# Peptides against a protein of PDB entry 6FRK, part 26

Target 1, 411 residues: chain A of PDB entry 6FRK
Amino acid sequence: NEEVLNAMLKEVCTALLEADVNIKLVKQLRENVKSAIDLEEMASGLNKRKMIQHAVFKELVKLVDPGVKAWTPTKGKQNVIMFVGLQGSGKTTTCSKLAYYYQRKGWKTCLICADTFRAGAFDQLKQNATKARIPFYGSYTEMDPVIIASEGVEKFKNENFEIIIVDTSGRHKQEDSLFEEMLQVANAIQPDNIVYVMDASIGQACEAQAKAFKDKVDVASVIVTKLDGHAKGGGALSAVAATKSPIIFIGTGEHIDDFEPFKTQPFISKLLGMGDIEGLIDKVNELKLDDNEALIEKLKHGQFTLRDMYEQFQNIMKMGPFSQILGMIPGFGTDFMSKGNEQESMARLKKLMTIMDSMNDQELDSTDGAKVFSKQPGRIQRVARGSGVSTRDVQELLTQYTKFAQMVKKM

## One batch from the design tools (peptide; aimed at target 1 L326 F332 T334 D335)

Design b2_p13_6_s3 (made by RFdiffusion4, then SolubleMPNN; from b2_p13_6, 4 letters changed)
Fold by OpenDDE base, seed 2:
Structure b2_p13_6_s3 (fold): chain B 411 residues (1-411), chain A 13 residues (1-13)
Amino acid sequence: as target 1 above (411 residues)
Amino acid sequence: LEELLKLLKELSE
């Protein structure tokens, strides 16, 4: 029934608008989905709901694909990457994240601060670069960004750097002076790639912003920032549509590791609230959890020790911000993230681990750790004293462990 | 794994 289709499409369109997808793109998507379904309904007695979902998914995938291959750096060459974007877009932080990403992959990477407009821009870049052990260039006295960029690029070319990232000045608004400065810098350094950094949290303004940059500067790549569990990914669709350039990376938090290569399928799945199971699997595999098979086998047998819990806390801490992991799990809505600051959650895990560090092997390796402590209450007092916590804190840990172990036994 | 992560979150809160 056309009425049912229209009602479902209205719901999807509302959800996409609520996800900060541009109204023009939502209208186009609605038309494309209607056209696709009207063509497919002639062919298959398939469940109309699944067909609509598939059609919506397929059209969203097309919206994030500009049909242009992303630029990739060439190993053993000097690759100059210029960053452009508004102030507050996360541009400077993203420069450091990208530099760190390539450095971790064994690229000889450096950073250039060509932001002469913002007071303390060079200090901020220097601080970030120093923390990540990334070589950097900038000036406290030179006010011409063209000179700084040119000198920095020349220096790092002469030192055989492979990845040379140039951070430019941002502005709070789209200003002609900013675009002129960016063009002068681009002409001087002749970048191999120009990366536009966009904040996803600006919502419906993403299209106009992305278009303004593309109309003035030869943007070849997009990085979308602030795609945290609360950020609506709809702005990314607007950026691709306006720039006709691929999203190459996404920023998913404030930490230097909160940076990942853009994947179309996982992103659209997340945008639709389906979660990112593939990204979760990839992230778990990247942890090189050699003991994952052994743990999975123990869990299958309903065996779970305090040591197994400790190892899982270590694994979570290695996975980075817990918010990102949970935001990849289907059915974990935004409401589950609202309670704890990520830092507080990590501090809680670290506290629990510190309590367990004061336990002995008999306590850690018992299949019923809570029973070991219940039979000999003096163990609770020993662990509490050893870890500098209250006996109540140890009892709370044991209560949590017991709940976990009971759930594992039901699996 | 999803259930494990859910449980671990519940423990971290």
Scores: peptide ipSAE 0.010, ipTM 0.456, DockQ to the pose 0.153
OpenDDE base, seeds 1, 3, 4, 5: peptide ipSAE 0.007, 0.009, 0.010, 0.010; ipTM 0.438, 0.420, 0.455, 0.448; seeds 3, 4 fail the geometry check

Design b2_p13_6_s4 (made by RFdiffusion4, then SolubleMPNN; from b2_p13_6, 6 letters changed)
Fold by OpenDDE base, seed 1:
Structure b2_p13_6_s4 (fold): chain B 411 residues (1-411), chain A 13 residues (1-13)
Amino acid sequence: as target 1 above (411 residues)
Amino acid sequence: LVLLRKLLEELSE
């Protein structure tokens, strides 16, 4: 029993290391899990795998909890949020995402570009802010980030903005000059929150980076970026451990909407490969698929059309990268998240949609689309010619539709 | 959501 436990713990430790969890945290977790597992309960025929999984889950939840309450902005007040992080961490993009998040929630939000080090930083921020219709401030001529930050904060305070986000300079490395600049900016603007932005893809470097920032700047919040289908969430644990600050948001892609409040349970579930059904539900709900209620009602009546299938494919395409969606579904292993499979899956969806674009309303809106085509084989040939595909490709689509329609009838 | 999951499962096959 102890050998089996040790073998399973070794597999878990390997998986966590593969997920870029810091080796010290993995060792600590192993010891804590080993101490939390009742060996007597394992002897009683309980599912050893479930027990270990639960123990691992519980200890990972503790590692993500810094024991400090996350800062939240106060409605009707001026909240100054300063962003800090390395160049390439996604800091500038994350500033825009956070601004857009609060704007969508009805906060009067603005952006300040205090990055004077990177050429074109202000143009990039201005472009992002303009696309999102977020007010912005910066300078093409002022080189002192303290002056820009101070003037921008003063301007937006006078205009009664509630959320004032200050983007600062990054560097490629942790340099004393960067930290001095950050401290000068922080002292000048007196931020209500300092947000450290970390790239999850840097793996084992997350701890050292997060510690270096915390030792120099009063980091109060963490945002983890690049938690797309390829980024292993283990760096997030290192950031929390080093900063002793909560993760408040995560960036899950390149789009301005690829940004969500951090939820511990879904995050740990995803890290363990258990899927994120809650995140999938939230993403589907955020798409304002008003048509989903009508679809759900049709589905309750066992009705499913080719048009309904087409609309679902459009919804899948709107949810972002297919790899991210698959990574939310339990049982889709990490192997499904390979970049190759995403492009192929999207190409397949686009091909199916192109075939359906050549169908008429009678074919699309039939409750038995496959039967419409089976009764009149000339329809298959018309659709095949219209979409530039083989008659076989159309038959394969109809076969897939029939499978889906049968699954719907069983729901 | 169950339908979306089933659709995704079938597309992954």
Scores: peptide ipSAE 0.024, ipTM 0.550, DockQ to the pose 0.063
OpenDDE base, seeds 2, 3, 4, 5: peptide ipSAE 0.022, 0.022, 0.021, 0.024; ipTM 0.560, 0.556, 0.531, 0.573

Design b2_p13_7 (made by RFdiffusion4)
Pose (drawn by RFdiffusion4):
Structure b2_p13_7 (pose): chain A 374 residues (1-38, 47-273, 303-411), chain P 13 residues (1-13)
Amino acid sequence: NEEVLNAMLKEVCTALLEADVNIKLVKQLRENVKSAIDNKRKMIQHAVFKELVKLVDPGVKAWTPTKGKQNVIMFVGLQGSGKTTTCSKLAYYYQRKGWKTCLICADTFRAGAFDQLKQNATKARIPFYGSYTEMDPVIIASEGVEKFKNENFEIIIVDTSGRHKQEDSLFEEMLQVANAIQPDNIVYVMDASIGQACEAQAKAFKDKVDVASVIVTKLDGHAKGGGALSAVAATKSPIIFIGTGEHIDDFEPFKTQPFISKLLGQFTLRDMYEQFQNIMKMGPFSQILGMIPGFGTDFMSKGNEQESMARLKKLMTIMDSMNDQELDSTDGAKVFSKQPGRIQRVARGSGVSTRDVQELLTQYTKFAQMVKKM
Amino acid sequence: SLELFERLEQMSE
C-alpha cells in the first residue's frame, strides 16, 4: 500500500512538472501531501485537490478600486508578457463596468509602443496619454496622471516597458516611475508559458517595486500556467485576472477552482422529543424538582413518572431509525404525516410498532399545543 | 408525563 501511494504520487509530480510548476514546489508538495495524508481515484484526488488549494492561497485579498476616487494602477512585468495588451483589456473591463478609465503610455523604448497603445485605446473608446517625443517615462507618467487627475478620472492605468532583473538600469527607472506617480496598485503581468526562470524575476520585481496583484496572460492556449504558483509565492500577491486571447474582450477574473482543475487535469414532534430527552437526562433529577417549598403539589402521581423516564429510549429507536432529512427537519412530525410509509420502517428495525405512536401522537398533540401556548 | 410537564411550567412561573 506504500507502493500505491508513491506510483500515483510521482504521476502527479510529473503532471505538475509538465505544467511548468517550479521543481521546488513539486518536491515540497510531494512531501506535504505525503505527511498530511498519514472510488479509489477520489480518495486520492481529493487529498491532492486540498493540497493544491493550500498553495494557490496567498492569504491576501485583492486590491479593488474605489468609485469617486483616483485609482492609479501601474503595470510591470518582463519583456513581451502582455502588458500593453492587458492594459487595454483592463481599461475596457472597468469602462464597461462604469468607470472613467484612461490609459497612459510610459514606454519610451520599444518601437511602435505609443502607436500600439494608441490603436488599442482608439478602438475601445478609451482616453489615452503618451508621447512620440518624450524619452523619460517618469515625465510621461507624471504629466499624464496629472492631466487625468485634473480631469477627474477614477481608473488611471500606466503602461510601462518590459524589463528584466539583470538590467539594473531599467529596474531603477521602474522604481522612479513608481515613485513619481505613486500607484495605488502595481500589477505583475506574466506569460503563462514561463518556465523555471519565473520565481527569480517575480521575486526581484517584488523587491525593487511593491507588487500587489498578478495577472496571467496567454492562458487561452496549451500553457496551463504553473509558473503562477512561483509569482504568487514571490510577489505575495493573488491573481485577479487572466488573459485568454489577443482581443480586448479576452479577459476575465481569476477563479481558483477552474485553474487548479486545468493545472491538475413552532413546536413539533422533534421538539417535543428533545425537550423530553433533556427531562430524562434531568430525569433522575426529578426529586430535585419536588424540593421547592410550597410547590410540591404532587410527586410521581400514579407511578407514571417512572415510565416518562422509560419512553425516551424507545422513542430514540425511532430517532435511531430516522435519517438526516427527518432528523434535521423543521417539523419532524410533518415529514411522517405526509408519508405514513415512514411510520412502518421506523417500526421495523427499531422493534416499536405503528400502534404505539397513536397514543404517542395524542400525547404529542397535547405537548405541541402547550408550547405554542408557551 | 403531562402532569410533570405542567409542573415544570408552574415552577417557571

Design b2_p13_7_s1 (made by RFdiffusion4, then SolubleMPNN; from b2_p13_7, 6 letters changed)
Fold by OpenDDE base, seed 2:
Structure b2_p13_7_s1 (fold): chain B 411 residues (1-411), chain A 13 residues (1-13)
Amino acid sequence: as target 1 above (411 residues)
Amino acid sequence: MLELFEHLIKLKE
């Protein structure tokens, strides 16, 4: 039994290391899991795999929980949020994403560019802010980030802004001069929250970087970026362990809306390859698909039409990047998350919708659309001509519809 | 796609 446990723990430890979990955390997790598993209870015929998975899941949840309540902005107050992080961490993009998130929630939000080191930092922030219609402050001439941050914070405080986000300079390496500059800015503006932005793709370097920032600046929150890439997110555990600060948000792509509140359970589930079922539910619920109740009711009655399928394709297209949705479903491998597969998947959905746009109401609203087409093959040729596709493409759509409608009838 | 729909449906149950 101990040999089987050790073999399974070795596989889990290997998978966690391949997920960029820090080797020290993996060792600690292995010891904690071994201590949490009663070998005598494992002898009683319980599914050893399920027990080990549950113990691993529980210990990973503890590693993501710093035991500190996340800072939250106060409505009707002036909340100053300072961003810190290395150059290329996605810090500047994340400032815009957070500003846009709060703006969409009805907060009076603004952005300050205190990055005087990087040429074009202010232009980049201005472009992002303008696209999102977020008020911004910065200078092309002032080189002192303390002056820019102080003036910008004062301006937006006087204008009764509720969320004042300050982007700071990054560096390619941990430099003492960067930390001194960040401390000077922090002392001048007295931020209510300091957010460390970390790139998940840096793998095993996450711990050392997060620690270096925490040792110099009072980091109170973490944001992890580039979780849409090859990074399996194990670096997030290292950031929490090093900073003792909660992850508050994650960046899941390049778009301004590729940003979500951090949820522990879904994140650990995804890290273990179990999928993000909860995040998929939330994303489906956020779509305010008022028509969802009517569809759920039809599905409960075993009714599914080509129109219902069309509406579902519209809903999926509204959910954003198809790669993210697939990456939330258990058993869809990371290989589906390639940008090429996303565009191809969206093009495929659009093609299917274009075929359905050439159908009539009798065809769309039939509970057995395939039978309508099988009884009158001339309909397939009409739809194919109307949509500019082959008769084979229409038959493939009808075959997919039939498979789905048969599953709905078995529900 | 079919598996996606199956999961989306199961998540609403």
Scores: peptide ipSAE 0.014, ipTM 0.388, DockQ to the pose 0.101
OpenDDE base, seeds 1, 3, 4, 5: peptide ipSAE 0.011, 0.011, 0.010, 0.014; ipTM 0.372, 0.393, 0.371, 0.382

Design b2_p13_7_s2 (made by RFdiffusion4, then SolubleMPNN; from b2_p13_7, 8 letters changed)
Fold by OpenDDE base, seed 2:
Structure b2_p13_7_s2 (fold): chain B 411 residues (1-411), chain A 13 residues (1-13)
Amino acid sequence: as target 1 above (411 residues)
Amino acid sequence: MLDLFNKLIEMLN
């Protein structure tokens, strides 16, 4: 029994190391899991694999929970949020994403560029802010980040802004000068929250980096970026352990809307390759799919039309990037996306919708749409001409629809 | 719904 446990724990430890989880945390997890598993209970014929998986999951959840309540902004108050982190961690992008997230929730948000070190930092922030219609402050002439941050915070406080985000300089190396500058800015503006922005792709370096920031500035929150890449997010565990600060958000892409509140359970499920069923359900529910009940009822009766498929394609288009959606489905690893650019998948979906836009109501609402086209082949030629596609493309759509409708009839 | 969505995504790939 102990040999089987040790073998399974070795596989889990290997997978966690391959997911960029820090070696010290993996060792601690292994010890905690061994201590949590009663070897005598494992003898009683319980599914040993499920018990070990549950113990591993439970210990990973504890590693993500610092036991500290996340800071939350207060509505109708001025909330100053300072961003810190390495150069290339995605700070400036994440500042814009957080501002946009709160703006969409009806908060009065603004951005301050106190990155005086990087050439074009202010232009980048200004570009992002302008695209999102977020007010911004910065200087082309002032080189002191303390002055810019102080003036910007004062300005936006006087204008009754609720979320005031300060972007600071990052460097490639942990330099004492950078930490001194961050302390000077923090002391001048007295932020309500200091957010450490971590790149998930830095792997095993996450702990040492996160610790160095926490040892110099009072990091109260973590944001993890680049979770859309090959990074399985194991660095997030290292950041929480090092900072003793909760992860509040994750960045899941390059777009301004590729930003979501951190959820422990979905994140650990994804880290273990179990998928994020909960996040997929939540995302589907957020779409306010007006006719979900009517569709579910049709599906229960084995009815599925080309219109029902079109409506589902519209819903998928509203969900955002396919990469995020696929990454939430159990068994659809990142390898499935390696075959198609997200833009190509979206272009394909839009092409299918354009073909259906060239269909009439009789064709769209038929419970046997493929049979309507098979009885009158001239319809395929009409739809192909109307949508600017080949007759083959229309036949491929009808073939896909037929396969799907046959699956619905078997449900 | 989830199963339907998964199947639709499988068709798009």
Scores: peptide ipSAE 0.034, ipTM 0.479, DockQ to the pose 0.034
OpenDDE base, seeds 1, 3, 4, 5: peptide ipSAE 0.033, 0.029, 0.031, 0.029; ipTM 0.471, 0.461, 0.460, 0.444

Design b2_p13_7_s3 (made by RFdiffusion4, then SolubleMPNN; from b2_p13_7, 7 letters changed)
Fold by OpenDDE base, seed 2:
Structure b2_p13_7_s3 (fold): chain B 411 residues (1-411), chain A 13 residues (1-13)
Amino acid sequence: as target 1 above (411 residues)
Amino acid sequence: MLELFEHLIKLKN
């Protein structure tokens, strides 16, 4: 029994190390899991695998919980949020994502570029802010980040902004001069929250970097970026352990919408390859598919039309990057997360929708659309000509529809 | 796509 436990824990530890979880945290987790598993209870015929998985899951949840309540902005107040992090961490992009997130929630939000070190930092922030229609402040001539940050914060306070985000300089290495500049900015603007932005793709370096920031500045929140890539997010555990600060958001791509509130349970489930069922449910619910009740009711009655399939394809396209949605489903491997496969998947959905746009209401609203086409093969040729596709492409769509309709009839 | 759609349907039920 102990040998089986040790073998399974070795596999879990290997998988966590391959997920960029810090070696010290993996060792601690292994010890905590061993102490939490009663070997006598494992003898009683309980599914040893489920017990170990549950113990591992529980200990990972503890590692990502710092025991500190996340700072939240106060509505109708001026909330100053300072961003800190290394160059290439996605800090500047994340400032824009956070500003856009709050703007979409009806907050009066703005951006300040206090990055005087990087040439074109202000142009990049201005470009991102303008695309998102977010007010911004910065200078092309002022070189002191303290002056820019102070003037920008004062300006936006006087204009009654609720969310004032300050982007600071990032450097390629931990340099004392960077930390001194960050402290000077923090002392001048007195931020309500300091957000450390960490790149998940740096792997085992996450702990040392997060610790170096926490030792120099009062980091109160963490944002983890690049969780769409090969990084399985194990660095997030290292950031929480080092900073003792909660992860508040994650960056899941390059788009301004590729930003979500951090959720512990879904994140750990994804880290373990269990999928993010909760995040998928929330994303499906966030779409406010008013037609969702009518569809669910049709599905409960075993009714599924080509129109219902079309509406679902529209909904899937509204959910955002198809790779992210697939990455939330258990058993869909990381290989589906390649950017090339996303564009191809979206192009395939659009092609299927274009075929359906060439169908008539009788074809779209039939509960047995495939039978309508099989009875009158001339319909396939009409739809193929109307959509600019082959008759084979229409037959493939009808075959796919038939598989869905058969599944719905079994529900 | 089929599996995605199946999962989306299962998550709504």
Scores: peptide ipSAE 0.014, ipTM 0.397, DockQ to the pose 0.150
OpenDDE base, seeds 1, 3, 4, 5: peptide ipSAE 0.011, 0.009, 0.012, 0.010; ipTM 0.381, 0.398, 0.383, 0.384

Design b2_p13_7_s4 (made by RFdiffusion4, then SolubleMPNN; from b2_p13_7, 6 letters changed)
Fold by OpenDDE base, seed 1:
Structure b2_p13_7_s4 (fold): chain B 411 residues (1-411), chain A 13 residues (1-13)
Amino acid sequence: as target 1 above (411 residues)
Amino acid sequence: MLELFEKLLKIKE
């Protein structure tokens, strides 16, 4: 029994190391899991795999919990949030994502570019802010980040902004000059929260990097970026361990909407390859276009049209990269994450939508769209000609629709 | 895609 446990724990430890979990944390977790598993309960014929999985899950949840409550902005107050992190961590993009997140929730949000080190930093922030309709401040001429940050914070305080986000300069390496600049900015603006932005793709370097920032500045929150890539997020555990600060958000892609509040349970489930059903549900629910409630109501009545299918394809396209969506679904293993399959899947959706764009309202809004086409085969030929596809492609679409409509009728 | 959509439909159940 102990040999079987040790073998299974070795596989789990290997998988955690492949997920960029720090080797020290993996060793500690292994010992904690061993101490938490009652060997007598394993002898009683309980599913050993489920018991080990539960013990591992529980210990990973503890590693992600720093025991400190996450800072949250106060409504109707001026909340200054300073961002810190290395160049290439996604810090500037994450500032825009956080600003947009709060703006969509009805907060008066703004952005300050205090990055004087990187050429074009202010132009990049301005472009992102303008696209998101977020007010911004920065300078093309001022070279002191303390002056820019102070003036920007004062300006937006006087304009009664609730969320004031300050983007600072990064460096390619941990340099004393970076930390001195960060400390000077922090002392000048007196931020309510300091957010450390970490790239999950740096793997085993996450601990040393996160520690270096925490030792120099009072990091109170962590945001982990690039969780859409090959990074399985194990570096997040290292960041929490080193900073003793909670993860508040994760960046899940390049789009401004590829940003979500950190949830421990879904994150650990994804890290273990169990999928993120809850995050998929939340993301599908955040895609509450007003039309989704009407669709859910139709689905509850067993009604599903070609238009409803078209709207769902639009929603899926808005959810971002298919690789992320598939990575949230249990049983779509890592092999489905090949970039090639995403472009092909998007091209296939676009093709199906183009076929439906050649349908008329009677065809799209019929609760039995397949029967409309079966009764009048000339409709298939019209749609095929209109969309530049074969009659077979239209029949394949109708076959897929019929399968969905039959599923909805069984709900 | 069919399986994805089926799973998305099941998530709404």
Scores: peptide ipSAE 0.018, ipTM 0.363, DockQ to the pose 0.154
OpenDDE base, seeds 2, 3, 4, 5: peptide ipSAE 0.015, 0.007, 0.007, 0.012; ipTM 0.364, 0.331, 0.379, 0.342; seed 2 fails the geometry check

Design b2_p13_8 (made by RFdiffusion4)
Pose (drawn by RFdiffusion4):
Structure b2_p13_8 (pose): chain A 374 residues (1-38, 47-273, 303-411), chain P 13 residues (1-13)
Amino acid sequence: NEEVLNAMLKEVCTALLEADVNIKLVKQLRENVKSAIDNKRKMIQHAVFKELVKLVDPGVKAWTPTKGKQNVIMFVGLQGSGKTTTCSKLAYYYQRKGWKTCLICADTFRAGAFDQLKQNATKARIPFYGSYTEMDPVIIASEGVEKFKNENFEIIIVDTSGRHKQEDSLFEEMLQVANAIQPDNIVYVMDASIGQACEAQAKAFKDKVDVASVIVTKLDGHAKGGGALSAVAATKSPIIFIGTGEHIDDFEPFKTQPFISKLLGQFTLRDMYEQFQNIMKMGPFSQILGMIPGFGTDFMSKGNEQESMARLKKLMTIMDSMNDQELDSTDGAKVFSKQPGRIQRVARGSGVSTRDVQELLTQYTKFAQMVKKM
Amino acid sequence: ALTLFERLMKMME
C-alpha cells in the first residue's frame, strides 16, 4: 500500500512539472501531501485537491478600487508578457462596469508602443495619454496622472515598459516611475507559458517595487499557467484576472477552482422529544424537582413518573431508526404525517410497533399544544 | 409524564 501511494504521487508530480510548476514546489508539495495523508481515485484526488488549494491561497485579499476616488494602477512585468494588451483589457473592464477609466503610455523605449496603446484605446473608446517625443517615463506618468486627476477620473492605468532584473537601469527607472505617480496598486502581469525563471524575476519585482496583484495572460492556449504559483509565493499577491486571448474582451476574473482543475487535469414531535430527553437526563434528578418548599403538590403520581424515565430509549430506537432528513427537519412530525410509510420502517428495525405511536401521538399533541402556549 | 411537565411549568412561574 506504500507502493500505491508513491506510483500515484509521482504521476501528479510529473503532471505539475509538465504544467510549468516550480520544481521546488513540486518536491515540497509531494512531501506535504505525504505527511498530511498519514471510488479509489476520489479518496486520492480529494487529498491532492485540498493540498493544491493550500498553495494557491496567498492569504491576502485583492485590492479593489473605490468609486468617487482616484485609483492609480501601475502595470509591471517582463518583456512581452502582455502589459499593453492587459492595460486595455482592464480599462475596458471597469469602463463597462461604470468607471471613468483612462490609460497612460509611460513606455519610452519600445518601438510603436504609444501607437499600440493609442489604437487599443481608440477602439475601446477610452481616454489615453502618452507621447511620441517624451523620452522620460517619469515625465509621461507624472504629467498624465496630473492631467487625469484634474479631470476627475476614477481608474487611471499607467502602462510601463518591459524590464528584467539583470537590468538595474530599468529596475531603478521602474522604482522612480512608481515614486512619481504613487500607484494605489501595482499589477504584475506574467505570461502563462513561463518556465522555471519565473520565481526569480517575480521576486526581484517584489523587492524593487511593491507588487500587490498578479495577472496571468496567454491562458487561452495550451499553457496551464503553473508558473503563477511561483509569482504568488514571490510577490505575496493574489491573481485577480486572467487573459484568455488577443482581443479586448478576452479577459475575466481569476477563480481558483477552475484554474486548479485545469492545472491538475413552533413545537414538533422532535422538540417534544428533545425536551423529554433532557428531562430524563435530568430524570434521576426528579427528586430535586420535588424539593421546593410549598411546591410539592405531588410526587410520582400513580407511579407513571417511572415510565416517563423509561419511554425515551424506546423513542430513541425511533430516532436511531430515523435518517438526517427526518432528524434535522423543522417539524419532525410533519415528515411522517405526510408519509405514514416511514412509520412502518421505524417500527421494523427498532422493535417498537406502529400502535405504540397512537398513544404517543396523543401524548405528542397535548405536549405540542402547551409549548405553543408556552 | 403530563403531570410532571405541568409541574415544571409551575416551577418556572

